# Designs tried in a protein design run: peptides against a protein of PDB entry 3HUF. Part 229

Target 1, 320 residues: chain A of PDB entry 3HUF
Amino acid sequence: MWIIEAEGDILKGKSRILFPGTYIVGRNVSDDSSHIQVISKSISKRHARFTILTPSEKDYFTGGPCEFEVKDLDTKFGTKVNEKVVGQNGDSYKEKDLKIQLGKCPFTINAYWRSMCIQFDNPEMLSQWASNLNLLGIPTGLRDSDATTHFVMNRQAGSSITVGTMYAFLKKTVIIDDSYLQYLSTVKESVIEDASLMPDALECFKNIIKNNDQFPSSPEDCINSLEGFSCAMLNTSSESHHLLELLGLRISTFMSLGDIDKELISKTDFVVLNNAVYDSEKISFPEGIFCLTIEQLWKIIIERNSRELISKEIERLKYA

## One batch from the design tools (peptide; made by RFdiffusion4, then SolubleMPNN)

Design b2_p28_4_s4 (from b2_p28_4, 8 letters changed)
Fold by OpenDDE base, seed 3:
Structure b2_p28_4_s4 (fold): chain B 320 residues (1-320), chain A 28 residues (1-28)
Amino acid sequence: as target 1 above (320 residues)
Amino acid sequence: EIEKEEPSEEELEKEIEEELKEDEERLK
């Protein structure tokens, strides 16, 4: 989201979140959802127009800012952004930091982009929330992105966490729930006067982790915890592959259990299956190899002695 | 050039209220 602050007292010492929309900026306007009052003798009654666009699909993958348009309202001394005079038709900016000078005012408005990109675990929740979050200047999507800052966990009471949630946790993404999204939707008016009233996602995350025994204490407890082991992966998602990589596993990918020959078994410590294949093919598992689901693997890796637990299961099945 | 003192916040609010009244009278 865009946040503005100013040097001196020209914004009354307040920080403000700017959501997508249009703002008239000047000395003789009242602070509201479409106006920003700036207190200085050197600033026109109506000085500039700020227009913040809704996030693009590209912004979700890059963590880039919503486009920031600045137009001077035909003022005597003009407007500058990053020491450059704004053109007569206005200019658009994609920089994360904007130093805005209104007329001859010695104090500048500093606009900075705080990255917030929300990934959803399922398309139904994305469909429900995407429009509202985009109107807050928050990019949203389903696909994994290096720019993802937050991940929405679907809280079904008593359900196992998804592979997406596991991967988001190991990536150190802040896991949030629908309660946080609901709270986020209510603060739009209050953050006009004080940007600090934005709800703390880290507190929401801490509460999720504390109240769910399916999470380890930290991502660091699991990252590279299985370094030196080798697995064969069958019919898994891309998120599953990346999850196993973060565990430090050497991964071989196969399309069918029939591709697992004696040579492969000799080089592989265990086989990772999706739930559908695991349940349907239990009778057809190769002899002498440990087969498990990602959910079963997760239950092992969250334990403090995960390496010893896996080693014992591998040994038990080699000698059975 | 008499450096007019910066209008107080109260003076600015009054100027805004007067401009709003003038705009309402123009729409009648």
Scores: peptide ipSAE 0.025, ipTM 0.461, DockQ to the pose 0.055
Fold by OpenDDE base, seed 2:
Structure b2_p28_4_s4 (fold): chain B 320 residues (1-320), chain A 28 residues (1-28)
Amino acid sequence: as target 1 above (320 residues)
Amino acid sequence: EIEKEEPSEEELEKEIEEELKEDEERLK
């Protein structure tokens, strides 16, 4: 989201969030959803127009800002952004920091981008929320990105957390839920005058972790917890692979259960399967190998003695 | 420390376009 602040109290000492939309900026406008009052004698009654675009799909992957357009409203002294005079037709900016000078005002409006990118685990949830979040200047998507700051966990009562949720947690992404999204949707009017009134996602995250026994106390408890073990997995999901890497596992990939030969078994401590393969093929598992799902593995790794538990299961099946 | 060379802007654009196409295909 874009946040503006200003020097010399020209914004009355307040920070403001600018959501996607158009704003008339000037001395003789009233602060509302489409107007920004700036208090200076050097500023025209109607001085500039700010237009913030909705996030692009690219912005979700880059964490780049919503495009910020500035147009001077034919003022005597013009408008500058980053010491450059705004062109007659307006200019667009993708820089994360903008110093906006209105006319001869000695104080600048400082606009800065607060990166927030929300990943969804469920396409249905994305479809439900994407439009509203985009109207807040928040990029949204389904895929993991290095720009991802938040992850929406689907609350299905009594279900295991998804691989996406597990991975988001280990990546230290802030996990949020529908309650936080609902709260975000209500704050739009309240944050016009004070950007600090944005809800804290970290509080929501802490509550999710505290109230769900499927999470360890911290990502650090699980990262590299299985260092020195080796697994084989079906080459089905990049997220699953990255999750296992974050556990410190050496990973071998295979295409089918038929590819699990004696050589692979000798080099592998356990086999990780997706739920569909596990349920369909459980009767035909190779002898002498420990096969489990990612969900079953997760239940082990969240325990304090995960290494001992894994070792015991490996031994149990080798000697059965 | 293998400095993962940050992909060029062109490489990043291409990767994003490929990912978007795959997502469009999944939604179909």
Scores: peptide ipSAE 0.000, ipTM 0.213, DockQ to the pose 0.017
Fold by OpenDDE base, seed 1:
Structure b2_p28_4_s4 (fold): chain B 320 residues (1-320), chain A 28 residues (1-28)
Amino acid sequence: as target 1 above (320 residues)
Amino acid sequence: EIEKEEPSEEELEKEIEEELKEDEERLK
């Protein structure tokens, strides 16, 4: 999100979130969803127009800012951004830090971008929330991104957490839920006066993890916990592959169960299958290899003695 | 840190008058 603050008391000593939209900035305007009052004698009654665009798809992958447009409202002394005079038609900025000088005001408005990118686990929730979140200046998407800061967990009561949720957790993404999204949707008016009133996602995350036995206490408990073990998996999911890598596994990929030969079995401790293949092919699993789903693997790795548990299962099947 | 003081009304009026004179000289 864009946040503005200023030196001195020209913004009443408070920071403000700027959501996508248009703002008239000046001395003789009242703070609301479309106006920013700046208290200085050197600033025109109506001095500048700020326009913040909604996030682009590119912004979701890069964590870049919403485009920030500045136009001077034909003031005598003009407007500068990063020491450069704003052109007559206005200028657009993609820098994460903007120093905005209004006329001869000795105090600058500092605009800075705080990255918040929300990944969704399912397309239905994305479809439900994306518009509202984009109107908050929050990029949203379904695919994993290195820029993702938050992950929306689907609350299905009594179901195992998804691979996406597992991976998001191990990647140290802040896991949030629908309750947090609902809370975010209500803050738009309250944060006009004080950007610090933005709800803490970290507290929501802590509560989710604390109240769900499907999570370990920390990602660090699971990261590299299976170092030294080898697995084979179907080349079907990049997220599953990345998850297994974060566990410290040596991974071999195969295209079909028919590719699991004696050589692969000899080099592999266990085979990871998706649920569909596991359920359909359970009767035809190769002898002498431990086959499990990623969800079954997750149930093992969240245990304190995960390495011992896996070792026992591997041994049991070698001697069966 | 030089405390940036906001210009006085008198300083602002003077600067506005100077800029008006410069603009008038450009139009001659």
Scores: peptide ipSAE 0.024, ipTM 0.537, DockQ to the pose 0.029
Fold by OpenDDE base, seed 4:
Structure b2_p28_4_s4 (fold): chain B 320 residues (1-320), chain A 28 residues (1-28)
Amino acid sequence: as target 1 above (320 residues)
Amino acid sequence: EIEKEEPSEEELEKEIEEELKEDEERLK
């Protein structure tokens, strides 16, 4: 989201969130959802127009800002952004930091981008929420991204957490739910005067973790917990691969169970399968190797003695 | 419903003058 603050109390000492939309900026406007009052005799009654675009798909992957357009409203002394005069037709900016000077005002408006990118695990939830979140200047998507800050968990009572949720947790993404998204939608008007009123997702996250025994206490409890073990991974998602990497596993990838020969078995502690392959091929598993799903692996990993548990399962199948 | 009466141009100019004075005092 874009946040503005200013030097010399020209914004009344307030930090303001700018959502996607158009704002008239000037001395003789009232603060509302489309106006920003700036208090200075050097500023025109109506000085500039700020237009913040909705996030692009690229912004989800890069964590880049919503495009910020500035137009001078034919003022005597013009408008500058980052010491450059704004052109007559306006200029658009993709920098994360904008120093905006209105006319001869000695104080500047500082606009900065606070990155928030929300990943969804479910396409139906993305379809439901994407429009509203984009109107908050929040990029949204389904795919894994290094720019993601938040991950939406679908609360289905009694269901196991998804691989996406597991990976989001381990990569230290803040896990949120629909209740947080609803809360975000309600605060839009209240944050106009105070950007600090933006709801903190950490409380929501803490409540999710506390109320669900499928989560460890911290990502650090699981990261590199299986260092020194080797696995073979069959027909899994990219998130599954990255999850196993975060566990500290050495990973070999396969296209088919038929590729698992005696040599591979000798070098591999266990085989990780997706649910579909595990259920369909359970009868045809290679002898002498421990095969499990990511969900089954996760149940071991969340235990404090995960290394001992996995070692026992590996040994059990070597002697069977 | 507190109708935030839009400050008059005179009130707005006065607030601007007060804030500019406070800023000058903070910069000293």
Scores: peptide ipSAE 0.033, ipTM 0.462, DockQ to the pose 0.024

Design b2_p28_5_s1
Fold by OpenDDE base, seed 3:
Structure b2_p28_5_s1 (fold): chain B 320 residues (1-320), chain A 28 residues (1-28)
Amino acid sequence: as target 1 above (320 residues)
Amino acid sequence: DEEEEEKKKRKEEMKKLAEERKKELEKE
């Protein structure tokens, strides 16, 4: 989201969130969803137009800001952004920090991008919320992104958390739910006198983790918890691979269980399978190796004695 | 340029949304 603040008291000492939209900026406008009052005698009655675009798909992957357009409204002294005069037709900016000088005002409006990028675990939730979140200037998507700051957990009662949720947790993303999204959707720009009053996603996250026994106390409890072990990974997603890497595992990727020969078994501690392969091929598992799903592995790694548990399972099958 | 067309489309959507928001605020 874009946040503006100003030097001196030209914004009445307040920070404001700017959602995607068009704003008339000037001395003789009233603060509302389409106007930004700036208190200076050096500023025109109607001085500039700010236009913030909705997020692009690229913004989801890069964590880049919503495009910020500035147009001078034919003022005597013009408008500058980052010490450059705004062109007659207006200019567009993708920098995360903008210093906007209105005419000869000695104080600048400082716009800065607060990164919020929400990944969804399921397409249904994305379809439901994407439009509303985009109107808040929040990029949204399904795919893994290094720009992801928040992750929407699918609350299906009675199911294990998804690999996406596991990975999001270990990546130290803020896991949120539909309650937080609902709260975000109720945020009206006109009510935000102070950008600091935005809902704290960390509180939502803490509540989710506290109320769900499928999460460890912290990502640090699981990160590198299986360092020194090796696994073979069969028919798993990219997120599954990255999850296993965050556990500190040495990973060998294979296309079929038939690729697991005696030599590989001697060098591999266990095999990680997806649920479909695990259920369909239980009878054809290689002898002398421990096979488990990611969800079964997750149940082990969230335990305090995860290394001892996994070692016992490995030993049990090596001596069988 | 596909990027320019997408940008133009986003600008048009933004104009529509801004007009809708203005109408909603005028009804409250």
Scores: peptide ipSAE 0.116, ipTM 0.693, DockQ to the pose 0.020
Fold by OpenDDE base, seed 2:
Structure b2_p28_5_s1 (fold): chain B 320 residues (1-320), chain A 28 residues (1-28)
Amino acid sequence: as target 1 above (320 residues)
Amino acid sequence: DEEEEEKKKRKEEMKKLAEERKKELEKE
């Protein structure tokens, strides 16, 4: 989201969130959803127009700001952004920090980008929330992104957490739920004048983790917890591969269960399967190898003695 | 030209979404 503040109390000492939209900026406007009052004798009655665009798809992957357009409203002394005069037709900015000078005002409006990118695990939830979140200037998507700051967990009662949720947790992404999204939808008007009123997602995250026994106490408890073990995985999911890498596993990939030969078995401690393959092929598992789902592996990993538990299961199946 | 058309499209979409949301909030 864009936040503006200003020097010399020209914004009355307020820090304001600017959501996607159009704002008339000037001395003789009243603060509302479309106007920003700036108190200076050096500023025109209607001085500039700020237009913040909704996030692009690229913004979701880069964590870049919503595009910020500035147009001077034919003022005597113009408008500058980062010491450069705004062109007659207006200019667009993708920098995360903007110093906006209105006319000869000695004080600048400082705009800065607060990064927030929300990944969804469920496409239906994305479809439900994307429009509302985009109107808050929050990029949204389904795919993994290095810019992702928050991850929406699907609350299905009695279901295991998804691989996406597991991976988001290990990446130290703030996991949120629909309750937080609902809260975000309601605060839009209240945060206009005070950016500090933006809800803290970390509190929501802490509550989710505390109230769900499927999460370890910290990502650090799981990261590299299986260092020294080797697994084989069906080449189906990049997220699954990255998850297993974060556990410190050596990973071999295979295309079918038929590719699991004696050589692979000799180098592999266990085989990780997706649920569909596990359920369909459980009768045809190769002898002498421990096969489990990612969800079954996760249940072991969240235990304090995960290494011992895995070792015991490997031993049991080698002698069976 | 393509970037300007995309920007124009995004502005129109933003306006539409804002109007839809306003109508939803007026019904509640």
Scores: peptide ipSAE 0.128, ipTM 0.695, DockQ to the pose 0.017
Fold by OpenDDE base, seed 5:
Structure b2_p28_5_s1 (fold): chain B 320 residues (1-320), chain A 28 residues (1-28)
Amino acid sequence: as target 1 above (320 residues)
Amino acid sequence: DEEEEEKKKRKEEMKKLAEERKKELEKE
């Protein structure tokens, strides 16, 4: 989201969130969803127009800001952004920090981008929330992205957390739920005069973790917890692979259970399977190898003695 | 030209979404 602040009390000493939309900026406008009052004798009655675009698809992957367009409204002394005069037709900016000077005002408006990018695990929830969140200037998507700051957990009471949720947690992404999305929706309906009034996602996250025993106390408890172990997995999902890498596992990939030869068995401690393969092929598992699902592995990893638990299971099956 | 056209499209989409959201809020 874009946040503006200013020196010399020209914004009444407040920070303001700017959502996607158009704002008339000037001395003789009243603060509302489309106007920004700036208190200075050096500023025109209607001085500039700010237009913030909704996020692009690229912004979801880069964590870049919503495009910020500035147009001078034919003022005597013009408008400057980052010490450059705004062109006659307006200019667009993708920098995360904008220093906006209105005419000869000695005080500048400072605009800065607070990165927020929400990944969804469920396409139906994305479809429900994307339009609203985009109108807040929040990029949204389903795919893994290094720019993701938040991850929406599905409220399926009594279900195991998904691989996506596990991976998001280990990546130190803030896990949020539908309740937080609802709070964000209410924020858009108000003129946000203080950027500190944005709902705290960290509090939502803490509550989710506290109320769900499927999460460890921290990602650090799980990261590299299985260092020194080796696994084999089906070449199914990139997220599953990245999850296992974050656990510190050495990973071999195979295309089918038939590719699991004696050499692979000798080099691997266990085989990780998806639920569908595990359930369908359970009778045909190679002898002398420990096979488990990612969800079963996760249940072991969240325990404080995960290394000991895995070692015991490996030993149990090697001698069976 | 392609970037300007994409920008124009995004502005139109933003306007449409804002109008849709306004209609939803008017029903409450």
Scores: peptide ipSAE 0.126, ipTM 0.697, DockQ to the pose 0.017
Fold by OpenDDE base, seed 4:
Structure b2_p28_5_s1 (fold): chain B 320 residues (1-320), chain A 28 residues (1-28)
Amino acid sequence: as target 1 above (320 residues)
Amino acid sequence: DEEEEEKKKRKEEMKKLAEERKKELEKE
């Protein structure tokens, strides 16, 4: 989200959140959802127009800001952004920090980007919420991204958490639900309020973790918990691979169960399969190796004695 | 410019969605 602050109390000493939209900036406008009052004799009655665009798909992957357009409204002394004069037709900015000088005002408006990117595990949920979240200047998407700050968990009562949820948790992404999205949707553009008034997702996250026994107490309890073990996995999911890496596993990839030969078995402690392969090919599993799903592995790794549990399962199949 | 037309389309869509959101928030 974009936040503006200003020097010399020209914004009345307050910060303001700017959602995607168009704002007339000047001395003789009243603060509302389309106007920003700036208090200086050096500023025109209507001085500039700010236009903040909705996030792009690229912004979801980069954590970059919503595009910020500045146009001078034909003022005598113009507008500058980062010490550069704004062009006659206006200029667009993708920098995370903008110093906006209106005319000869000795004080600048400082715009800064607070990164928030929400990943969805379900395309239907994304379709439902993306428009509303984009209007808050929040990039949204389905795919894994290093820029993601929040992850939407689908509350299906009695279902196992998804691989996406597991990975989001280990990445230290704040897991949220539909209740938090509803709360975000009620956030109004503050007419000169403290930008700290954004709802804290950590309370929602804490409640989710507390009420679901499928989560460990912290990501740190699971990160590198299986260091020294080796697994083989079907090369089907990047998130699955990254999840196993975060567990500290050495990973070999294969394309089919037929690639699991004696050599691979000799170097591998267990095989990780997706649910579809596990269910369809149970009868065709190689002898002498432990095969499990990611969900079955997760049930082991959330236990405090995960290393002992894995070792016991490996031994059980070696001596069977 | 194809990029300018896309930006224009996005601005029009944003305006429409903002008006819809405003109506939803007025019902609450």
Scores: peptide ipSAE 0.123, ipTM 0.698, DockQ to the pose 0.018

